# Ledger of designs, part 70: peptides against a protein of PDB entry 6MBK

Target 1, 240 residues: chain A of PDB entry 6MBK
Amino acid sequence: GFEMVNFKEEGFGLRATRDIKAEELFLWVPRKLLMTVESAKNSVLGPLYSQDRILQAMGNIALAFHLLCERASPNSFWQPYIQTLPSEYDTPLYFEEDEVRYLQSTQAIHDVFSQYKNTARQYAYFYKVIQTHPHANKLPLKDSFTYEDYRWAVSSVMTRQNQIPTEDGSRVTLALIPLWDMCNHTNGLITTGYNLEDDRCECVALQDFRAGEQIYIFYGTRSNAEFVIHSGFFFDNNSH

## One batch from the design tools (peptide)

Design b1_p28_2_s4 (made by RFdiffusion4, then SolubleMPNN; from b1_p28_2, 10 letters changed)
Fold by OpenDDE base, seed 1:
Structure b1_p28_2_s4 (fold): chain B 240 residues (1-240), chain A 28 residues (1-28)
Amino acid sequence: as target 1 above (240 residues)
Amino acid sequence: GSAMPTTPKSLSDEDLEKLKKAYEAHKK
């Protein structure tokens, strides 16, 4: 009922190929297709994950490294998804000097500098880990791990991470959701949920869409800008 | 598309100095 389209102004999105009715379940993504903390643990990153307390404590960082490892793997199952991700993001980590200077007059400046500081410290820490830890030797990013790589991965996860239930439903974990991420977002009613019985992410149509129209979804109550600023990778105890 | 990884590097002295200056300026 939909097709992937690269919209000139909005980037990748979904376009309806038939009429879709409001509240219709038009998109679902099974857990096995998601990039999750669990899939990170089950990947080449698993041995390092099992020995690094920061990766274990911060699921978003685990996802960032999972994303980098999969991007560096030409045969990764997630290559089609990864290829749809932006090369750069409208996050504080990408702000130019003029944007930062503008924000100095606002209350957001503290969060911006906190993100810069924390991300730099995280990179320095993990650069050392990747260079010295025995379980890092088989990582596809071993010989390719720049600050630009880390900034990109962190920003990708920060802007696209979702909370989903664990398989047993006992707690929440983090996931990147292919296909769902391709929908552009609008304000409205929450139209995304997780069906534990079928173990899948589900998206229902916010409104009626006609064939040929772009499909928009609503992912949360916060604006995209507010979400980006406040969803950062904050960990004060990061050391070199 | 996604950014391609490059040869690994630590933060440059220039990048570190830029961060320090920005952070110190914010504290004032």
Scores: peptide ipSAE 0.010, ipTM 0.364, DockQ to the pose 0.034
Fold by OpenDDE base, seed 5:
Structure b1_p28_2_s4 (fold): chain B 240 residues (1-240), chain A 28 residues (1-28)
Amino acid sequence: as target 1 above (240 residues)
Amino acid sequence: GSAMPTTPKSLSDEDLEKLKKAYEAHKK
């Protein structure tokens, strides 16, 4: 139904290999393919996770470390996914001095400085943890954990994390959704949900796509405020 | 107790658009 393509201006995206109709379930991603807080706990990071209160309290940081550990692991199942991730992001953590100067005229400047400060503090904390904690000794990032690594991982998670139900559906957890997040963004309605019965993320087509056309989806705004609103994959009505 | 580090907040779409406009204006 689709293929991964590197589009010249937009980078990686999905292209339809057949005609896809509006509201057609064209893409699904089983939980086993997702990078989740649970998969982080079940990885080489698990022992450290079980003993670090910040990793336990902040699922996004757990995902960031999971992403770094998997990136540093040549045999990681997620290598094909990780290789498609941007090396840099348009997040405030990557803003140059001139961009920050422009933001001084906006209300966002306080949040930008807060992000820098918080990220730096987190890095300093985890640098010490990685250097001193016994369960960090086996992490593939043990000898290579830079601020740039951490900035990248945090930004990757910040821009790509999704809320999904836990396996039992009782709670919400965080996930990176491979393949799905390769779709380029358009304006519209969110057409992605989670099917608990089949334990998979599901995406229905926003519109008709012809064979050879790029498939666009609406992620919602990935601002923290709107992420909470839009990442709620709880479509009660599986009217699909 | 050291306050747990907060998650980074992304820019609002509005602020991002303002930044883009400012950047384009600077190129001109």
Scores: peptide ipSAE 0.007, ipTM 0.330, DockQ to the pose 0.165; fails the geometry check
Fold by OpenDDE base, seed 4:
Structure b1_p28_2_s4 (fold): chain B 240 residues (1-240), chain A 28 residues (1-28)
Amino acid sequence: as target 1 above (240 residues)
Amino acid sequence: GSAMPTTPKSLSDEDLEKLKKAYEAHKK
């Protein structure tokens, strides 16, 4: 019912290939297709994850490393998805000197510097981990782990991470959602949810779309999509 | 990709050095 299209001004998006009705479930992404903290644990990163306290404590960093490992893996299932990710982001970690100088006049500068400092510290920490930890030896990024790689991965996760339930619905975990995150957003009602019974992310159409129209979705007011779990789990604390 | 609100971008090694210098300058 849809196709991926590179729109001139908006970049990649989804276009309807048929008429889609409002409230129609037009897009679903099974858990098995998601990049999650669980898939990170089950990947080549798993052994390192099991021994690194930061990876265990910070699911976003775990996803960032998962993303880097999969990007560096030619046979990764997620290669098609990873190839659709931006090479650069409009996030503070990519601000140019002039942008930072401009922000120096604003209250936002402290947050920007904090992010830079934190990201740099994380990189330095993980660079050492990757170089010295026995379980890092099998990571495809061992010989190619630059700050640019790290900031890209962190930025990718920061801009695209979503809260979804664990398989048992007992907890919240983080996920990157292929195909779904290709949709451009609009204002409106949240049209995304997680179906625990079918173990999938679901997106319903906000409005009628005609064949050939770009599909827009609304995933929330926050930078990250909050998936409403049909079982009533409102995850209030996006502790990002 | 969805134009999700962009949380912070990544820095090059050169940009990191610039930021370190800027940070050191801001601490004075």
Scores: peptide ipSAE 0.006, ipTM 0.307, DockQ to the pose 0.040; fails the geometry check
Fold by OpenDDE base, seed 3:
Structure b1_p28_2_s4 (fold): chain B 240 residues (1-240), chain A 28 residues (1-28)
Amino acid sequence: as target 1 above (240 residues)
Amino acid sequence: GSAMPTTPKSLSDEDLEKLKKAYEAHKK
């Protein structure tokens, strides 16, 4: 097994509680534990989702609203996960004026401004939707939907979203993966995938870990974690 | 037709780190 530990230099991570062998499946997260576009559709957000074209077209925004709705729900299944999320992020949406001014000298400035403008526009749009749309009346965020809330949710999704297959494997969808976020990454080969048969995210050990050692995984950059369908993971030993 | 807001591109952690380093270098 593993345990969550706050490492001095790396922050929160996973520590092995037993010896783990290379290529051992040590971590899996069933779909039912994920925050997905599908779970958003099946939540209190579902009725609004079904009628809003932007929510339908932009899975990341759907996840952002799902995250906000669940955060505002005391009895949410995902409360323990949501509570582990940062309250603030180092994303461009949180940049101060001085940071933005510095970026003006870089090629990144266009992306920063685009992101900021788009997020602001999205907020303005959805503020109106939440205030006026009949299906928004049941949302726990109905009476409290601030830009700060939206910025946080968008940033959470932006930094943590993963592409996973749909249940039938026919398409890709977006997911936030509890426990997965707790793993620190190292450089190497991707050792994370999605097992469609068992309907779960899977992580195999890159190397042997001894009891008491920090477990590192490689799943790509957080923003670009594409889960290759289990059949596409060229593990030399397809033991799965 | 109001252009649908584009998905915010996430800066990679690497890009963010580069930006932070560049910022620190500029302060200096």
Scores: peptide ipSAE 0.009, ipTM 0.332, DockQ to the pose 0.153

## One batch from the design tools (peptide)

Design b1_p29_1_s2 (made by RFdiffusion4, then SolubleMPNN)
Fold by OpenDDE base, seed 4:
Structure b1_p29_1_s2 (fold): chain B 240 residues (1-240), chain A 29 residues (1-29)
Amino acid sequence: as target 1 above (240 residues)
Amino acid sequence: EEEEERERREREEEAEKKEEEERLKELLE
């Protein structure tokens, strides 16, 4: 029902390959395709996760490490998705000195400094963990864990994390939703949800789209990521 | 109604961010 297209001004997005009606379920992502805290626990990160209080307490950090581990794994199932991720973000962690200087006169500077300080502290903590913890020895990032890597992963998660139900539906957890990140956004009603019966993320069309039109979705302020393509993760390298 | 929903979401996001920062601080202490 859709294809990935590089739109000149908006970057990568989805284009309808057929007419899509408003409220039509046109996109769904099975849990098995998601990068979740659960998939992190089931990955090479699992042994470390089971022993690290911060990873256990902060699902976003667990996802960040999961993302880094999978990025460092050439045979990762999520390589096609990871390759679509930006190399840099417009998050405070990437603000240049001039941007920070401009913000020094604003109240936003305190948030920026807090984020920098917190991220730096997390990095320092996990750098030590990766260097010293026995279960970190198997992590593919052990010898290549830089602040830049961590900043990237944290920013990736911060901009793309979604809340989904746990497998048993008892709690909420965090997930990165491949293909969801590829949709450009409009303001509107949230048209995304999770179907527990089918164990999948679902996106319904906000409006009618004709074949050849760009599909815009709205998934709220919390995440830039609520989209799945059923056509499989066979996407060409994102040029972004 | 949409503005109230937006304000609610912004407040929820700020609250979650603050809670996360506090939690992180407690864990790093």
Scores: peptide ipSAE 0.034, ipTM 0.578, DockQ to the pose 0.000
Fold by OpenDDE base, seed 1:
Structure b1_p29_1_s2 (fold): chain B 240 residues (1-240), chain A 29 residues (1-29)
Amino acid sequence: as target 1 above (240 residues)
Amino acid sequence: EEEEERERREREEEAEKKEEEERLKELLE
């Protein structure tokens, strides 16, 4: 139903290859393509995860570490997705001195300082864990774990995390959803959900799109996003 | 309705951030 197109001025987006009707399921992402707390637990991070109380208690931090480990892994399945992520974010962790000064006159300054302080504390804690914990020795970030790395991963998760059901449907967990990040940033009205029977994220169109119209899904400027779409995403016409 | 839904999402995200922050404080203490 759609194709990724590199728009010269706008970067990569989705273009409808056919007419898409309102309420039509036009995009779905199977669980196997998601970066989840479960996939983190099943990765090289798993042994450390099983022994660290903070990783176990805070799924967002587990995802941040999972993202860092996969970014450092050249053969990671998620490399094409990771390469589409911004290098910087508009989160308080990236505020410059002038922005902070501007916010000092607002009630938001307390939240900015709290977020910065908490993130710094997390980094200090995990820096020590990575240096001293036996199960951290196999992590690809062992010798390269900077605050800049950590704030990037935390900001990536903060801006992109989604709640999804666990495989058994008993609880909710956190996930980064490739392609989904594209849909959420569009001015298009999209309804999202999770189909447990098919074990996939589902997106339905809230408006009609004509063939050739840009589904204004901006998915960054990098060509590697095409690989994720073509290799992993099921478009309506792929007969499984 | 769209503005109300945006405000609802923003409030939910702020509430989640506060809960996570409190949880982290408890875990780091």
Scores: peptide ipSAE 0.029, ipTM 0.593, DockQ to the pose 0.000; fails the geometry check
Fold by OpenDDE base, seed 3:
Structure b1_p29_1_s2 (fold): chain B 240 residues (1-240), chain A 29 residues (1-29)
Amino acid sequence: as target 1 above (240 residues)
Amino acid sequence: EEEEERERREREEEAEKKEEEERLKELLE
């Protein structure tokens, strides 16, 4: 019921190929298509993950490394998704000197500096890990791991990470959701969730869309990013 | 109600960021 379109001002988005009614389930993404902490563990990153406490403790960093490893892998299943990701982001990690100067007059400057400093520290740590750890030898990024790579991956995850249930539904984990990121977002009621029975992310239409109209979804708001994450809303009822 | 939900989400995001920073600090130290 939809197609991917590159909109001039909004970038990649979804266009309805048929009329879609409000509250209609029009988009779903099975867990198998998601980039998750579990898929990171099951990837070439798995051996390193099993031995690095930071990767184990911080699912967002695990996803960032998973994203980098998959980007560096020509045969990655997620290449089509990764190619849709921006090359740069409007996150504080990409702020120019003039933007930082402007923010110096605001309370946000402390958060910007903290984020930059933390990211730089993470990079320095992982650079050493990648160079020295035996399980890092098989990583496709071993010979090419720059701060720019790390900044990009961290920013990608920061802007696009979603909370989803674990396979057993007992905990919450992090995921990047293909197609989800390709929807332009609007403000309103959350129309996204996870169906545990079908093991998939689900999106219901916020409003009626006609064939040929751009589809907008709402899956949360982030105050400090132009990008929205799914807040981990789960549909209890199979009523859809 | 929408404003309360926004404020709740902002608080949750701030809490998550703080927790992440604390975890990172503990692990890098």
Scores: peptide ipSAE 0.029, ipTM 0.562, DockQ to the pose 0.000
Fold by OpenDDE base, seed 2:
Structure b1_p29_1_s2 (fold): chain B 240 residues (1-240), chain A 29 residues (1-29)
Amino acid sequence: as target 1 above (240 residues)
Amino acid sequence: EEEEERERREREEEAEKKEEEERLKELLE
């Protein structure tokens, strides 16, 4: 077993409550617990999703809006997960002027400016949609949708999104995975995948952990989200 | 091999980001 712990310097993480062996499946998260594009479609956002071309085309944006809607819903199933999310992120969208100035000397500045411009354009578009679209009237964010809200949600998704198979396994989709985001990362082999038979995300221990030790998982060189997207959920094709 | 795989991933990721930006641009026009 494991427990959620707030590590002072590292934020929320997982601590082993028992000895965990290397290669042991110690963590799994069923699809029903995930925030997915499908769950967004099945939520209060569903009617708007069904009529907005950008929400349909951009799964990450759909997740961002899903996250905002659920955050604004006191009775949301995902409240415990949402409460573990940072209030701010070290993403380009949160860079201060001095940080941006420093980056002007780097090749990264173009990407930073692109992200700022894109996010601002998205916000402006969706602000209008939320104000004018009939299906937006039931959204809990109808009367309160700020750039800060949007920046937070986009950054949350950008740092935490994962690629998972669709329910039918025919395509890939995006998901936020509760508990997954709470593991601090170490360098190593990717030990995460999706089990289609059991319809769950699975995490295998990279090393032995003793009871009381912090559990580290490998999410590659990128943000957790980018890593899971790019690492591919290994479909355990071992069903052969 | 690990370095080549990392470089491949980085290139794929950059391509995906660019495609996403282009797609977004088209959708916002």
Scores: peptide ipSAE 0.045, ipTM 0.585, DockQ to the pose 0.000; fails the geometry check

Design b1_p29_1_s3 (made by RFdiffusion4, then SolubleMPNN)
Fold by OpenDDE base, seed 1:
Structure b1_p29_1_s3 (fold): chain B 240 residues (1-240), chain A 29 residues (1-29)
Amino acid sequence: as target 1 above (240 residues)
Amino acid sequence: MEEEKEKEEEEKKKKEEKEKEEKEKKRLE
């Protein structure tokens, strides 16, 4: 139905290999292809995750470390996905001094300084953990854990994290969805969900696409941060 | 008596450790 293409101006995207109709389920991503907090627990990071309460409590940081470990692993299943990620981001963590000075006149400066402060504190904490914790000895990032690596991973997760159900549907967890990230985005209706029966993310076409056209998807506001899979799996805790 | 005091001291240490971790979590959020 589609192929991954590196578009000269837009970077990686999807191109239709056949005509796709509006509302057609053309794209799905099984859980096994996702980078999740659970896949982080089942990786080389798992022993450290089981002992560090901050990793356990902050799924976004667990994903950032999972992303760094997999990036450092040449045989990682996610290498093809990781290679599609930007080297830099338009996040406040990459703002130059002039951009920060411009923002000093705005209300956004507080949020920028908060992100810098929090990220620096996280890095300092985890640098110490990686250097001293016995379970960190097997991590491929142990000798190459820089602030630049950490801000990249945090920015990758911040811009690309999605909320998905756990396997049992009992709670939400965080995931990076490779094929979502490989689509260019347009404005429109959210056409994405999670199918628990088939254990997959699902995307339906916003419009008709012809063979050879670029496929655009819409799964939320351009702040990719809150891909709420608006699957109606709000279990109303109407346990009355 | 001594075993009950040791359990109370262990529970107190666990509470203090949990509070330190919750404070560090809030500092990293």
Scores: peptide ipSAE 0.041, ipTM 0.494, DockQ to the pose 0.000
Fold by OpenDDE base, seed 2:
Structure b1_p29_1_s3 (fold): chain B 240 residues (1-240), chain A 29 residues (1-29)
Amino acid sequence: as target 1 above (240 residues)
Amino acid sequence: MEEEKEKEEEEKKKKEEKEKEEKEKKRLE
């Protein structure tokens, strides 16, 4: 077992409540607990999603709006998860003028400016949509949709989005994975997969952890939390 | 004749709308 702990330096993380062995399945998160493009469609955002082609075409933006709607909803099922999210991110959208000036000497500056410009354009587009679209009137963010809100949501999704299979397994979709996001990261092998039979995200222990130790996971580079559905990590429950 | 023109105009409008949305998508990507 594990417990959520606020570590002084690392923020929220998971601590082992018992000894966990390497390769042990210690954490799983059923689809019903995930914030997905499908859950966005089934939320208060659903009517707007069904009529806005940008939301339909850009699953990451759909997740960002889903995250904002749920954050603005006191009774949201995801409130406990959302409250664990950082208030700010180490992303180009949060770079200060001096950081941007430092980056001007680097090739990364073009990507930073592109992200900033695209995000600003997206905000301006969706601000107008939220103000004018009839289905936006039911959104809890209708009267409070700032660039800071949008920047936060986009950065949250950018840093935490994962690819998972669709419910039918025919395609990939995007998800935020509660509990799994609580793990701090180490370098190593990807220890996370999706079990289609049980319809859940699964995480195996990278190493032995003792009771009371912090559980670290590896899910790739933080910016590419591409939950690589390695098609091959079907844990065959070969219970022989 | 009139029904065919109305269908052609509706298809043209749908195509123009789709093209406009694809341009907007590319502007936001």
Scores: peptide ipSAE 0.068, ipTM 0.535, DockQ to the pose 0.000
Fold by OpenDDE base, seed 4:
Structure b1_p29_1_s3 (fold): chain B 240 residues (1-240), chain A 29 residues (1-29)
Amino acid sequence: as target 1 above (240 residues)
Amino acid sequence: MEEEKEKEEEEKKKKEEKEKEEKEKKRLE
């Protein structure tokens, strides 16, 4: 077992409530609990999704809009999950002028400016779509779609999106995985998979954890620049 | 003859719409 805990330096994370062994399946999340591109299509966003080719082509943007629609919906099933999400992120979209100046000497600065420019263009496009498209009139964000909302949703998806199989297993789709994404990060092996037979995300323990210890997971081998740009975190011991 | 021209014009319109959308997609990527 585990519990959600607010750790002083790392924010929210998972703590073991019993001893967990390495390779033990300690966490699973059924598809029905995931925020997916499919759940976006089946939501209040579905009519707009069916008419907008950018939403159809860019699953990450579809998830960002799904997240915004559910956040704006008081009765959303995902409200408890959405309330655990950070209000701000350490992503390039939130960098202050001084942070950008520090990065000016790095190769990452071009990616930072590209991401900012692309996100601003996406916002401008979707602001117009939300204002003019008939199917957007039913969206709870219709009268309250700000750049800050879009930046938050895109950053939430960028830091938390995962590839999972579709229900039929024929292709991959994107998902946010509630509870699982509350785990903080360490170096190691990827210990998360998808069980198609049980239709669930599964996480096995990277190592032994004792009762009362924080549970850490590894999201993959990326450069520190890729972590900063794509995951919104830095890990000093990422020697790969 | 007229039905073939209408089909060719519809195919041209569909191709132009697809190219516009692919350009807009690439602009937002």
Scores: peptide ipSAE 0.066, ipTM 0.529, DockQ to the pose 0.000
Fold by OpenDDE base, seed 3:
Structure b1_p29_1_s3 (fold): chain B 240 residues (1-240), chain A 29 residues (1-29)
Amino acid sequence: as target 1 above (240 residues)
Amino acid sequence: MEEEKEKEEEEKKKKEEKEKEEKEKKRLE
């Protein structure tokens, strides 16, 4: 078992409530709890999604808008998860003028300016869509859609999006994974997979944790948390 | 003859709309 804890330096995390062994399945998150492109389609965003080709074509933007709509909805099922998200991120979209000035001497400046330009263009496009599209009138963000909101949602998705299988396993889709996202991160082996039979995200302990210790997970490089569906986590049910 | 022309014009409009959407997508990527 585990509990959510606000750690002083690291923010929200998970603490073990019992001893957890290495390779133990200690955490699973059913598809029904995930914020997915499918849940975005089934939300208040669904009517707009069905008519906007950019939302249809860019699952990350669909998730960003889903996140904003749910954040603006007091009765959202995902409010407990959304409240655990950072208010700001260490993404290039949050770099201060001095940081950008320092990066001007580096090759990274091109990527930073690209992200800024793309995000600003996306915001300008969707601001117009939200103001003019009939289906946008039902969105809780209609009267409060700022660049800061969009920057936050895009950065949230950029840092937290995962690839998961569709329900039929035929293709991949994008998801935010509540509870799993609350784990702080360490370096190591990816110990997270998707179980299609049980239709859930599964996390296996990287190491032994004692009761009262913070649980750390490894999910890859922060910028591309490709939730690698490691097809190979067949837990050998050693039913001996 | 007229019905075939209307179908061709509708298909052409759908293609042009799809190309505009793909261009806008690439501009926002």
Scores: peptide ipSAE 0.094, ipTM 0.563, DockQ to the pose 0.000

